Peptides against a protein of PDB entry 5EG6. Designs and how they scored, part 72

Target 1, 151 residues: chain A of PDB entry 5EG6
Amino acid sequence: RLRSQTVSTRYLHVEGGNFHASSQQWGAFYIHLLDDDESEGEEFTVRDGYIHYGQTVKLVCSVTGMALPRLIIRKVDKQTALLDADDPVSQLHKCAFYLKDTERMYLCLSQERIIQFQATPCPKEQNKEMINDGASWTIISTDKAEYTFYE

## One batch from the design tools (peptide; made by RFdiffusion4, then SolubleMPNN)

Design b1_p22_5_s3 (from b1_p22_5, 13 letters changed)
Fold by OpenDDE base, seed 3:
Parts: C-alpha cells; structure tokens; sequence
Structure b1_p22_5_s3 (fold): chain B 151 residues (1-151), chain A 22 residues (1-22)
C-alpha cells in the first residue's frame, strides 16, 4: 500500500521550470492524496491515508514545488488503463495518470516531452481505455517505511 | 521513446501551495 508520500518516477523530472523526460534520470515528487471533490487551484488540501486506484492525486516536484493538474491514478493492464480498479496502489504495477475532468487525456512521455495523450475507448470492455507505453508510469516509494507490500 | 501522435497536447504546469488537512 502506498501512502501520500515522497516518491520517485522514471523519466519525469523538472528542468528550467518545465517538466521533462529522461531515460536515465529519476524525478523526486510528492504524491498527495486529495478528496474526490477537491477543486483545482493554487492551493489544495492533502489527505492522509493509503492511495487506491481511482483516487485523485497531485504530483508535486520535491525541488521546485511545481505541480501537475489533478490526476486520477489508474491501474494498467498491458496497453490499457483500468477504469474501475480500486485496490491499493502498488509500485510493482505500472500506473496511468488520467487528467481529471478531461476527455480521456493521460499523462504521457513522448520524445522526452511530457504531454497529454488521448486514450481510445474499448467498446467491448467498458472498464478499459487503450493507452500507449508512454502513458505507463513506474512509481517507486523513496521510503519503504511508508509503503506496505501486499499481494 | 514514443513518437508524437495525433491528439496529443501540452500539459498545464502550475505552482501549488500544499495545505495539510486538519
């Protein structure tokens, strides 16, 4: 189980006031759990607790304090994001970050750029959206004491 | 790294002030 805490993610880092990607560098971020009804703004209230898929989170650069818009963290199954998964977030699984209140837009790596990528709906599987590899992210806790492994 | 595709757009980046819940 992953708590609202400091985490690292592959590729993502901040340089020159912008989010960038690197195959060799890891960015350090705070991942904050928010209420589902938390509004977007310069200020936000952080909740304590274990983060589950489907919940609203904020990614904040630990160095600059810069933040992305509100995200829904979703579980990834191969090339799809799961819309209804609600189990605790595990660093053993890749995640996708849906940009909240958008038309299927996901945080995506593209040629060392951080962009929004529009997922394609799965007509035969209503609980899934098709994403690319660039929209799959690995999250690793920087503090094992704040992460509990589960099967 | 992935190649840019149709439907992709830049992210909005902002500075945030974190407020802890009571």
Amino acid sequence: as target 1 above (151 residues)
Amino acid sequence: PPVPQEGEEALEIIEKQIKKAP
Scores: peptide ipSAE 0.052, ipTM 0.617, DockQ to the pose 0.146; fails the geometry check
Fold by OpenDDE base, seed 2:
Parts: sequence; structure tokens; C-alpha cells
Structure b1_p22_5_s3 (fold): chain B 151 residues (1-151), chain A 22 residues (1-22)
Amino acid sequence: as target 1 above (151 residues)
Amino acid sequence: PPVPQEGEEALEIIEKQIKKAP
């Protein structure tokens, strides 16, 4: 299970005031749980607790304090994002970050850039959206006390 | 890393402030 905490990811980091991607660098970020009704703005209220798929989160660079727009963390099954999964987030599994209030836009790695990628609806499965590998992320906590691994 | 595809656009960074719940 994942709590609001400091995490790291292999591809995402901040340089020169912008988000960049690199397979050779690890970026450290705070992942914060928000209320579902939290509005977008310069300031936001962080909630305590374990993060579940489907909940709203903020990713904040631990160095610069720069934050991405509100995201919904979603479970990933192969090349699909699950829209209705609500179990606790596991660091052992890939996840996707849906940009809240968009038309299926997901946080995505493309070359050296962080972009938003539009997912395609699954024709036969309404609870899934097709994403690419660049939109699949792995979360690794930097604080062992803030999470519990499970399968 | 994946090659850019149609429908992709740059993501903007818009916030820097965090407020902890009391």
C-alpha cells in the first residue's frame, strides 16, 4: 500500500524549470493524496491516508516544488488503464496518471519529454482505455516506513 | 522511449504550492 510520501521514478525529473525524461536519471517527487472535490490552483490541501486507484493525487518535485495538474492514479493491465479499479496502490504494479477533467489524457514519456497522451477507448471493454508504454509508470518509495508491499 | 504519436501534446507545469491538512 502507498501513502502520501516521497517517491522516485526512473524517467521523470525536473531541470531548468521544466519536466524532462531520462532513462539514466531518477527524479524524486512527493505524491500527495487529495480530496476528489479538490479544485485546481496554486495551493492544494493534502490528505493523509493510503492511496487507492481512482483517487486524485498531486505529483510535486521534491527539489523545485513544481507540481503537475491534478491526476487520477489508475491501475494498469498490460497496455490498458483500468477505469474502475479502487484497490490500494501497489509499488509492485504499473500505474497510469490520468489528467483530471480531460478527454482521456495521460501523463506520458516521449523521448526526453513529458507529454500528455490521449488514450483510446477499448471497443469491447468500457472499463478500460488503451495507453502506450510511455504512459505506464512504476513508483518506488524513498521512505520504507510509508508503504507496505503486497501482491 | 516511445516515438511521439498523434494526439500527444506538451504537459504544462502549473503549481508550486502545497498546503498540508491540519
Scores: peptide ipSAE 0.018, ipTM 0.454, DockQ to the pose 0.147
Fold by OpenDDE base, seed 5:
Structure b1_p22_5_s3 (fold): chain B 151 residues (1-151), chain A 22 residues (1-22)
Amino acid sequence: as target 1 above (151 residues)
Amino acid sequence: PPVPQEGEEALEIIEKQIKKAP
């Protein structure tokens, strides 16, 4: 189970004051659990406890302090983001990061760029949204800031 | 672990520095 701590994900890292993508690098980030009613700002209050799907989080680069806007971490099932999942986040499963208060925009890897990708509604399944592979992420807990990853 | 794949082009994300409140 995941709680507010340092995490790492492949491809995503910060260099030169910007978010970059690399197939060979893992970026390290602080993941912070926020209250659902926490407003966007340069300062935020961190909640204690295990992170669950559907909750609001902040990703902050452990080295530079650069942060993304508030995100809702969502469970992924194949190529869909689940809107109603609320179980504890598992490091063994893929997740999606919905940009809070947007029209179905998700954090996405496109080539070597980090972008927003708009998910498509599922007409037959109101609790799901269609995402692409670039919007599906894997995160692991780590005490390392940045390191090169080789497969 | 499973790795992200390339996605379709869309809008760039906006990033900023965030400070943790006590």
Scores: peptide ipSAE 0.034, ipTM 0.521, DockQ to the pose 0.105
Fold by OpenDDE base, seed 4:
Structure b1_p22_5_s3 (fold): chain B 151 residues (1-151), chain A 22 residues (1-22)
Amino acid sequence: as target 1 above (151 residues)
Amino acid sequence: PPVPQEGEEALEIIEKQIKKAP
């Protein structure tokens, strides 16, 4: 399970004031749980507790303090993001980061760039959106007090 | 920078020096 804490994810890192991607580097970030009604801004209130899918989070670079816009962390099943999953986030599963208040835009790795990619709705499954592989992320807790499990 | 492909957009909105509200 995951809570507001320091995490690491492959590919994503900050360099030169921008978010970049590197297959050889794991970026360190603070993931912060926010209230659903928290507004966008440079300052935010962190909520305690375990992070669940569907909740709003902030990813903040542990080194530079740079942050992405508010994200909704969503559960991934194969190449689909689940819109209604609300169970606790597990490090055993990949996740997707929906850019809050956008039209199906997800944080995505494309080559060496971090972009937003528009997911395709699933016509037969309204609770799913089709994402590409670059929009699936693996999160590893860096909290020394917790065990890390791998897929 | 290269133009994003269909469905892709540049991530231009970033925040700097994020702080926790007291």
Scores: peptide ipSAE 0.039, ipTM 0.615, DockQ to the pose 0.078

Design b1_p22_5_s4 (from b1_p22_5, 14 letters changed)
Fold by OpenDDE base, seed 1:
Structure b1_p22_5_s4 (fold): chain B 151 residues (1-151), chain A 22 residues (1-22)
Amino acid sequence: as target 1 above (151 residues)
Amino acid sequence: VPVPQEGEPAEEKIAAQVRRAP
């Protein structure tokens, strides 16, 4: 690849004990729904049900078992994360992953790295935060496990 | 396994997170 070339699509992946963004490899992750009051830890209780925006989730690599900290999945409208959306999460629609209990930190892709990006508050729109494109993700179900859709 | 369609709600499942170019 050319130094200045930007890959159009990258995937969340775990390699060497670290999360990274790969153009060639993708990880399969469990998206576990947690209770809103669930504490941070390696052991957690999974809640049954469909995932809604605003809820707390855990992303766990299906191969390595490596997990990210608790995240709040938020709906994305253009380049903003919505803070008060609560409808069911839709596959292939853009979403953002807020790191729970942080100051507006979001899971962000920067080239091959996974970083935290601090969103900018919207003073005029208290229910929105400005994120960059790297903090906008798309969830795609895989054929590695059985999945169900909200009906 | 059916191909996921845009707009279909998700639950706990195996999934890949993707960033697409704007």
Scores: peptide ipSAE 0.180, ipTM 0.713, DockQ to the pose 0.042
Fold by OpenDDE base, seed 2:
Structure b1_p22_5_s4 (fold): chain B 151 residues (1-151), chain A 22 residues (1-22)
Amino acid sequence: as target 1 above (151 residues)
Amino acid sequence: VPVPQEGEPAEEKIAAQVRRAP
């Protein structure tokens, strides 16, 4: 007999100066569009316009200013990240955050921790990489800096 | 949690969420 798994939701959040995955609280983040050639750093130049898949972005906590390294936002199809999608990023659709200049490392949650997960290449589909479910994110627009989730 | 329409272009201010299906 297989154990039943309950649907769980976790949110990217900053607590005590660290990124974590919370089931009770979620943080609001700026997703800044960068130039593809923008270097890593605390100071960066932001581009205007709608964010498209394949572009370089910075996630910055609206409260603390804490930021993740440069990310490539990628479209998700089922359990794969698409490498060549370039349409505008849609809210509520699944996406993945590739850690720029890494070997297929993606932003992932494991319980309460934020980790990097290495995607597996798809030999038959060069434009796809297989990702963990924990590396699949959804984006919701919000004006709230912090939010406590009540079930 | 505010719920935008699916397919709407993402704004610059977001909340990141991961849903784990059973």
Scores: peptide ipSAE 0.169, ipTM 0.658, DockQ to the pose 0.039
Fold by OpenDDE base, seed 4:
Structure b1_p22_5_s4 (fold): chain B 151 residues (1-151), chain A 22 residues (1-22)
Amino acid sequence: as target 1 above (151 residues)
Amino acid sequence: VPVPQEGEPAEEKIAAQVRRAP
């Protein structure tokens, strides 16, 4: 059993040429650090260094090579994404993936689907956007494997 | 790969299996 895993936990996975949320299969993804000015495309330049919140990344399936659009990884505080956090990304700490150059769209789980979910501005805190739990991710460093949960 | 823009909001947690590129 993995840390922070619950009965309702799902994993980002690629199957049949599509991203989906699996309850049993782990997808293994490379997180490529990009320059802030890197354009969208299948070809991109990868930067050296540890990933920090606020930086632009590419998630690439280690098996299929299929990639999501450019994302900005953001720190999560409660049910909000922080817009100005810049510390190193923490293992097992909740994070959100903002789709770069969108109107507050975040990578989100909806049942078995991966969708874009629009965050709501936080009225009292300009440096935060309200997200749901489906847009809150936990990063686990491991190899791709199948997982079966038993109560 | 395009991501769908609309769907039913979910309260489930998402685990991401992550590694650095070699």
Scores: peptide ipSAE 0.111, ipTM 0.549, DockQ to the pose 0.040
Fold by OpenDDE base, seed 5:
Structure b1_p22_5_s4 (fold): chain B 151 residues (1-151), chain A 22 residues (1-22)
Amino acid sequence: as target 1 above (151 residues)
Amino acid sequence: VPVPQEGEPAEEKIAAQVRRAP
């Protein structure tokens, strides 16, 4: 007997104080643009403007306020991350999140877990790194959430 | 509710998903 190959979909989500991959629930996140020289921390300065590939960003959960480390958003071509792309980030196009100041570590979905995946250099194409499918994300804009912070 | 279109710049609020073969 032959069976058709299936495709699974999972979403970035925060539950129990941790980032995970859910098949049923999806989280809403703010993607904040940072300066290239912004340091790592819970507090950061946000820049205005549209996000371009190659720029540094912070992903923040709209519900819990939990954030991932600083990321560089990169364009994806098939199973490769492009290192020199600088055009505006577009909805529904595949992208990868490089963990800033690491040795080619990318944000990756593995089953129900969020992990770091180390990309492999492409010797013949210096502007590309080989990633897996779990490191290729699709971004969809949702309804704008108004957030007011009180100190 | 309008469906996001491919090619439009991503807004600040996003939903991230990954699709892969098992």
Scores: peptide ipSAE 0.140, ipTM 0.694, DockQ to the pose 0.035

Design b1_p22_6_s1 (from b1_p22_6, 13 letters changed)
Fold by OpenDDE base, seed 4:
Structure b1_p22_6_s1 (fold): chain B 151 residues (1-151), chain A 22 residues (1-22)
Amino acid sequence: as target 1 above (151 residues)
Amino acid sequence: MPLKSGDLPYYKNAKPIKAAPE
């Protein structure tokens, strides 16, 4: 019933070589705010300002330049992604990345790969979708990389 | 602190995205 798959390069912007990292290493992305009506493409117009939940963003690998498809950053409450939250995104708070224009597909870490994971609707809460732990991301700035996070 | 456009956040357990054939 649930569908998951590895993110394909047909939706990616690749500027450099393949990204390589171990499970013991941290990766780094640039996060770019886009307009809600920005189309998918190799080039995109970046918007200035603080990022709020519900907004469209682009993640670009700082090492390789590899970019993911347009994402909607969503607030996480326990094991659910909130569909209507719009407050500013705070560092160290968990968030989820919805693949824009998909059937509840979220950016997910599964074993040794990044995949699209299909969230499950919450029957009693229309403004929430159930996600797994791999689809919940904690974001920290470069000056806070010394912090240790527990899973 | 809130994130701004252009920030460079870190994420743990970075994994390569599987590429599709060109």
Scores: peptide ipSAE 0.033, ipTM 0.546, DockQ to the pose 0.030
Fold by OpenDDE base, seed 1:
Structure b1_p22_6_s1 (fold): chain B 151 residues (1-151), chain A 22 residues (1-22)
Amino acid sequence: as target 1 above (151 residues)
Amino acid sequence: MPLKSGDLPYYKNAKPIKAAPE
C-alpha cells in the first residue's frame, strides 16, 4: 500500500533547483493525494488516505519543497498504462505518472533526463495506452530501501 | 504495501522533472 508519504527514487532528485535523474543518487519525494477537481497552483489541499490508481497526486521534493505539476498515477500492465484502473497503489508495482490535462504525456526518464513522453493510444483497447520503459516507475518506500533492485 | 498520501517512497527509474511551484 502506498500512503501519502515521502517517496524516494534513485533517479529523480533535485539539484541546483532543478529535477534531475541519476542512477547513483536517490531522491525522496512526498506523494500527496489531491482531489480530482483540484486546480493547479502553488497551494493545494492534500487528502489523507491510501492512493489509488487514477487519482491525482502531487510529488514534492522532500528537501527543496519543489513540486511537479499535478499527476495522475496510473497502473502499468506490461508496456501499457491503464486508464481505468482504480485499485490501491502498491509498493513495488510499476506505475506511470500522467501529466494531468495533457495529451497523453507521461513522466519519462530518458538518458538521465526527465522528459514528457507522449503515449500512443491502443486502437484495440481504449482503456490502455502504450508507454515506453522510461515512463514506467517503481515506487519503493523508504522503509523498504533494504530491498535490492538491479538495473 | 499500499501507498498512502504523505508517504516518502523511493522510485525506481526516477527521472528529473521540471519543477513547479509548490
Scores: peptide ipSAE 0.179, ipTM 0.626, DockQ to the pose 0.038; fails the geometry check
Fold by OpenDDE base, seed 5:
Formats: C-alpha cells, sequence, structure tokens
Structure b1_p22_6_s1 (fold): chain B 151 residues (1-151), chain A 22 residues (1-22)
C-alpha cells in the first residue's frame, strides 16, 4: 500500500525548470500526504500513514523540488474517476489526480505535455465523472522502476 | 513563466515543513 514516500511515474518528469512528458523516461517524485484543510503553498505540513483515495497529496520532484498544486487522489474504474472511494491506495493501481478546488480538472498527459483536463459528469451516477486515458496514472515505488532517468 | 489556459501551474522549491517517514 502507498504511503508518503518516493514514487516514480513513466510520463511525468522535470527538465529545464518545466514539467515534461516522455514515454522513454521515468521521473521520481515525492508523494506527500496532507491534511484536508492544508492551504496551498510552497511550504506544507506532511502527515504520516497510508494514503487513501479522497485524500489530499503533494507531488514534489525529487531532483528539482518543483511541486504541483494540491491534488486529491481518486480511484479509477475504467474511464471514470470515483468521487467517494476511500480505501487505501495500492501501488500499480490506476488513479487520477484531481486539482483541488477546481471544476473537475484533472492532471492529464496530452501528447508530450502535461495539461489540465476537465472531466464530464456522469448523469446516471453522481459518484462518478468521466476522464480520458491521459488522466489515468500508475504509481510505482522507485525500487520497482526498471529505469529512472533525470535530465 | 506565464500561464496559458489549460496549462498546469506549479511551484518551485517546494519544501515540506515536516517530512513523513516511509
Amino acid sequence: as target 1 above (151 residues)
Amino acid sequence: MPLKSGDLPYYKNAKPIKAAPE
């Protein structure tokens, strides 16, 4: 199960002071668990324990220290993000990163860049919203990565 | 850097006040 630790992602990495996407490189990031009421900023208080879906997290580049805004990690079922899932996050399971306090904006890979993608509400299921494949991420620990490259 | 519609904002030199152990 995932807790506050260093993780790797295939497509997200930092180069030249910017976030980039690549299928050829692995980027290492710290995933930090935050309190639900934690304010946005460069400095933040990290909580201990296992990370559960629905909780607020910070992703920080292990090399440059660059960080994304506060994210809510959500469970993914096929092409939908679950809004009410609260079970522990397991490595290698697909997840989505909702940008906190936005109108359904998710961290998304589009072509070779990282963008915000707006999810579509599910009319028949209030606890779900539709995301694209680029908004579905897989997280693994650094020791599980076959190759980690820093530019 | 200037932000464009659809871009993902970010922070530089982010530092946790308290680091959580693995």
Scores: peptide ipSAE 0.023, ipTM 0.524, DockQ to the pose 0.388
Fold by OpenDDE base, seed 3:
Structure b1_p22_6_s1 (fold): chain B 151 residues (1-151), chain A 22 residues (1-22)
Amino acid sequence: as target 1 above (151 residues)
Amino acid sequence: MPLKSGDLPYYKNAKPIKAAPE
């Protein structure tokens, strides 16, 4: 039998004016849907509706108001990010955050630091990019008591 | 449950611990 791996769990957080990942503190971040043509900036126009994979989003700290750059939320399949998925994003499912207008850079956790990790193209699958475990995130709602999962 | 614009979630990262330093 295969042994279970030891897992390190951290949450996105803002501390000292910087984004990091904490094992003890949980930061709540608004996820705002943006138009695909929305430019980068401190001020942005927010769209309403359910968020789909492939769409542009902004993550904003609920306490400090600090925001990450524009991200494209992508579906994750094991250690790959799907480039063409467009179904609704479901909470508690793993996802990846591509930094918009970069060369395959994804929001990634390295120890306690939030960094950019460059994904590698999949040679045999053009619709996928290889990411590491640090670039896979699980979204957990703060105001939802019950979850429904769809395959 | 579908994620909606304006939601206020936590973002969890759970990854295997490697023997070698990252």
Scores: peptide ipSAE 0.573, ipTM 0.829, DockQ to the pose 0.022

Design b1_p22_6_s2 (from b1_p22_6, 12 letters changed)
Fold by OpenDDE base, seed 1:
Structure b1_p22_6_s2 (fold): chain B 151 residues (1-151), chain A 22 residues (1-22)
Amino acid sequence: as target 1 above (151 residues)
Amino acid sequence: APLLSGPLPYYKNAKPIKAPPK
């Protein structure tokens, strides 16, 4: 299970006041759990507990304090993001970060830049959106955590 | 085709506020 804690993420880094990508380094970030109704802003209320897919989170650089807008962490199945998964986040699986209140925009790695990637809806599968590999992220806890596996 | 947008918006100084203990 993943909770509000420090995490390490490959490719995502903050340097020179910008988010950028590095294939050689792992960035250190805080992932914070928010209420679903938490408003966007510089200040935000952090909640305790285990993070579940579908919940709202904040990623904050542990060094610079820079933060991304509110994200919804979503479960990834192959090349799709699941919209209705609500089980606890497993660090054994890749996840996607939906930018909250956008038109299917996801945090995405493109070459050496971090950008927004617009997912394509799945007409036949209403609970899924098509993403690319660059929009799939691995989160590794830097703290002691309980690992769970879900099919 | 999927849209690739520009740079991400961000906050320079995040201020996380921990909820009071229960």
Scores: peptide ipSAE 0.306, ipTM 0.771, DockQ to the pose 0.755
Fold by OpenDDE base, seed 3:
Structure b1_p22_6_s2 (fold): chain B 151 residues (1-151), chain A 22 residues (1-22)
Amino acid sequence: as target 1 above (151 residues)
Amino acid sequence: APLLSGPLPYYKNAKPIKAPPK
């Protein structure tokens, strides 16, 4: 289970005042749980508790203090993001970060860049959106190293 | 076709505020 805490993720880094991609390095971030009705801004109210899929979070670089816009953390099933999953976030699974209040835009790694990727709706499965591999993220809690991850 | 957009907007100085106790 994940809560508001420090996490590490591959590819996502802040260097030189910009977000960069690195396949061999892990960026350290604070993941903060927000209320669903929390407004966008530099300041935000952090809530305690376990983070569930579908909830709004903020990723803040632990080194620079730079932050991304509000994200909704979503569960990933193969190459799809689940829209209605609400169970606690598990480090055993990859996740996707939907940019809140966008048209299906997800945080995505493309080559050496961090970009927004627009997911494609699934006509036959309204609870899923099609994403690419670059939009699937592995996050690791820095205080829990019991898990083994395989790509 | 899926759309790939440019660089992400970001905040240079995040200011997390702890929620007051209930």
Scores: peptide ipSAE 0.333, ipTM 0.790, DockQ to the pose 0.804
Fold by OpenDDE base, seed 5:
Structure b1_p22_6_s2 (fold): chain B 151 residues (1-151), chain A 22 residues (1-22)
Amino acid sequence: as target 1 above (151 residues)
Amino acid sequence: APLLSGPLPYYKNAKPIKAPPK
């Protein structure tokens, strides 16, 4: 399970005041757990606890202090994002970052750019929506923390 | 599916505030 902490992910990093993609660089971000009803803004209230899928988080660059808008971390099953998963986030599995309050927009790596990818609803599976491989992320904790791996 | 290739919205100076659980 993942708690609010500094994490690292491939391809996503901040340089020159913008979010960039790099195949060789790992960005260091602090992932903050927010309340589901937390408002968007520069200032936000951080909650303690372990992060579960479906919860709202903020990614803040550890170096620059730049932050993305509120995200909902979602579990990934193959090339689909699960909308109803609520188990603890596992670092052994890929995740997707839904941009909160958007029309199915997910944080996505496309070539050397970080973009928003619009997921396609699954007509026969209401609890899933289709994303691409670029919208699947791997998170690795960088701070000393107590966590458990889940299958 | 459509891709938004424009710049991502962001905040330059994040201000996290720790607070006790509700």
Scores: peptide ipSAE 0.299, ipTM 0.769, DockQ to the pose 0.665
Fold by OpenDDE base, seed 2:
Structure b1_p22_6_s2 (fold): chain B 151 residues (1-151), chain A 22 residues (1-22)
Amino acid sequence: as target 1 above (151 residues)
Amino acid sequence: APLLSGPLPYYKNAKPIKAPPK
């Protein structure tokens, strides 16, 4: 199970003050659990506990401190993101990062760039959205980065 | 067809704050 901690993911790293893609490097990030009603901003309140699909998270680069907007971590089934899955996040499965409060925008790898990809609604399954392979991420826990927070 | 957008907005200096006990 995954909780607020440091994680590593392939194809995502920070270089030159921007998010970039790397085929060979696993970037180290903090994944922070937020309340569903947490506002967007530079500062955010981190909650303890195991992260479940459907919950709001923040990804912060362990090296630079750069962060993405609030994300909802969603379970992936093949090429679809599940909208209503709420079980604990498993490192054995791929996940998708929905940009909160957007029109089906997901964190996506395109070539060597990190972009937003607009998912397509599944015609026959209202609880699913079609994503591409670039929007499916594998994350693993890591102890390489020291977890820090502000009081 | 799915729409590809531009680069993601980001924050340069994230400041995670530990939540008080509920």
Scores: peptide ipSAE 0.327, ipTM 0.787, DockQ to the pose 0.787

Design b1_p22_6_s3 (from b1_p22_6, 12 letters changed)
Fold by OpenDDE base, seed 1:
Structure b1_p22_6_s3 (fold): chain B 151 residues (1-151), chain A 22 residues (1-22)
Amino acid sequence: as target 1 above (151 residues)
Amino acid sequence: MPLLSGPVPYYKNAKPIKAPAP
C-alpha cells in the first residue's frame, strides 16, 4: 500500500524551474493524499492514510517545492486506465495520473518533457480509457516504513 | 487519435497544510 510519503519516480524531476524528464535521474517527490472535494490551489490540506486508486493526490518536488495540479491516481491495466478501481495503490503496478477536472488528460512522458496526454475513450468499456506507455508511471517509496504489496 | 498537448500547469511554491490533530 502507498500512503502520503516521500516517493521516487523514474524520469520525472524538476530542473531549471520546470518539470523535465531524464532517464538518468529519478526525482524525489512528496505524494499527498487530498480529500475528493479539495479545491485547486497553491495551498491544500493533506490527509493521512493509505492511498487508494481513484483518490486525489498532489505531487510536490521535495527539493524545489514545485507541484502539479490535483491528480487522480488511477490503476493501469496494460494500456488502459481504470476509472472505477478503488483498491489500495500498489507499488508493484503502474499507475496513471489523471489531471483532475480535465477532458481525459493524463500526466505523460514525451521525450524529455512532461506533458498532458488525452486518453481515448473505450467505446465498449466505459470504465476504461486508453493511454499510451508514456502515461504509465512507476512509484517507489523512499522511506523504510512497512508496506503491503498486492499482485 | 490521442492528443499530445502542451505543458502541464504547475505551482512554483506548493503549500501543503496538514490536517489538525483531533
Scores: peptide ipSAE 0.335, ipTM 0.786, DockQ to the pose 0.761
Fold by OpenDDE base, seed 5:
Structure b1_p22_6_s3 (fold): chain B 151 residues (1-151), chain A 22 residues (1-22)
Amino acid sequence: as target 1 above (151 residues)
Amino acid sequence: MPLLSGPVPYYKNAKPIKAPAP
C-alpha cells in the first residue's frame, strides 16, 4: 500500500532547473495525496491515508522542491490505463500519471525528455485507454527523503 | 492518433501545507 510519503522512480529526476530523464538514476520524490477538489497551484493541502487509484496526487522533488501539476494516478493493465480502478495503489504494479483536466495527457518518457503523451481511447472498452511503454512508471517507497539511486 | 507534447509544466517551489505521514 502507498500513502503520502517519499518515493523514487527511474527515468525521472531534476537537473539544471528542469525535469529530465536518466537511464542511470532514480529520482527521489514526495508523493502527496490531495482532495479531488484541490485547486492547482504552488500551495496545496495534503491528505492523510493510503492512496487509491483514481485519486489526485502531487509529485515534488525531495532535493529541489520542484513539482509537477496535479496528477491522477491510474492503474495499468499491460499497455492500457484503467479509468475506473479505485483499489489501493500497489508497488507491485506499474502506474500511469494522468495530467488532471487534460484531454487524455499522461506523463511520458521519450528518449531523454519528459513529455505529455495523449492516450488513445479503446473503442471496445470505455473504461480503458491505450498508453505507450514510456507512460508506464514503476515507483518504490523509501524512508530516506534525500535518497538517490544510481545504476 | 496519439499526440506527443514537448514540455511538461512545472512549479519551481512546491509548498505543501501538510507534510507526508512518517
Scores: peptide ipSAE 0.262, ipTM 0.731, DockQ to the pose 0.567
Fold by OpenDDE base, seed 3:
Structure b1_p22_6_s3 (fold): chain B 151 residues (1-151), chain A 22 residues (1-22)
Amino acid sequence: as target 1 above (151 residues)
Amino acid sequence: MPLLSGPVPYYKNAKPIKAPAP
């Protein structure tokens, strides 16, 4: 299970005061659990506990202290983000980061840039939104643990 | 087609605050 802790993710990292993308580098971030009613801002209240899909989180660069806006971490099923999943975040699955209070905008890697990608609603599946591969992220805990990841 | 927007806004100096004890 994932909790408020330091994590690493491929592609996303901070260099030169900006977020950059690299397939060869893993950025180190602290993922903070927030209350659902936490307001946006430079300061935010961090909550303890296990992180579940659907909850609000903050990603903060462990080196520079730079942070992204509030995100909702969502479970990914193939090329769709699940809107109603609420189980604990698993490192065995890819996840998507919805930019909170936007119209289906997700954190996305496109042509070595970090951008917002607007997901497309699934007409027949109201609990899913269609995302591209660039909006699917793999995060791993920096804790000492033996695990096997299957892509 | 899905919309691609430019750079993602960010905060230069994040300030996490510990939650008060209940």
Scores: peptide ipSAE 0.324, ipTM 0.780, DockQ to the pose 0.806
Fold by OpenDDE base, seed 2:
Parts: sequence; structure tokens; C-alpha cells
Structure b1_p22_6_s3 (fold): chain B 151 residues (1-151), chain A 22 residues (1-22)
Amino acid sequence: as target 1 above (151 residues)
Amino acid sequence: MPLLSGPVPYYKNAKPIKAPAP
């Protein structure tokens, strides 16, 4: 199970004061669990506990201290993000990072850039929205990894 | 095609604070 801790993810990393993408690098980030009502800002209150899908998190670069805006970590099923999944985050499955309070914007890898990708609603499934492969992320716990795998 | 809205805003200096005990 995942909790507030250091994690590694492929592609996403910080270099030269900016977020970049690298197919050969695994970035080191600290994932912080936040309250659902936590406001956006440089300063934020971290909560204890296991992280569940649908909860609000902050990703902070372990080296530079740079952070992304508040994200909602969502479960991925094939090429869709699940909007109502609330089970504990599993390292064995890909996840998506919804930029909180946006219109379906997700953290996305596009070539060498990290961008916002707008998901498309699923017409027949209100609890899902379509994302591309670049918006699907694999995260691995660094400090206390429950699972160890490589793709 | 879904919209690619460009770069993601970021904070240069994150300041995490541990929540007080209940």
C-alpha cells in the first residue's frame, strides 16, 4: 500500500528548474497526502495514512523541492481514468494524476515535455473519462516498497 | 482529438507541513 513517502516514476524529472521528461530516467518524488479541502499554495498540510484513489496529493521533487499543483490520484483501467474508485493505491497498477479543480486536465507526458492533457468524457460511462498513454503513470515506492517490478 | 493545454504550473519551493495530532 502507498502512503505519504518517497516514490520513483519513470519519465518525470526536474532539470534546470523545470519539469522534463526522460525515457531513461526515474525521477524521485515525495508524494504527500492532503485533505480534500486543502487549499492550493506553496505551503500545504500533510496528512498521515494510506493513499486511496480519489484523494488529493502533492508531488514534490526530492532533490529540488519543486512541486506540482494539487493532484487527485485516480485509478486507470486500460485507457480510462476511473472517477469514483476509492480503494488503496496499488503500485502494480498504473495511475493518473488529475489536476484538481480543472476541466478534466491530467498530468501527461508528450515527447520530452510534461503537459496538461484534457481527458474526454466517456459517453456511456459517467464514472470514466478517456486518457492517453502519456497520462498513465507507474509509481514505485522507494523507502518501503511493497512491490518491486520493472517494465 | 483531446486538447493538449500546454505546460503545467509549478511551485519552486514546496513547504510541506505535518498535520497536528488530533
Scores: peptide ipSAE 0.324, ipTM 0.771, DockQ to the pose 0.833

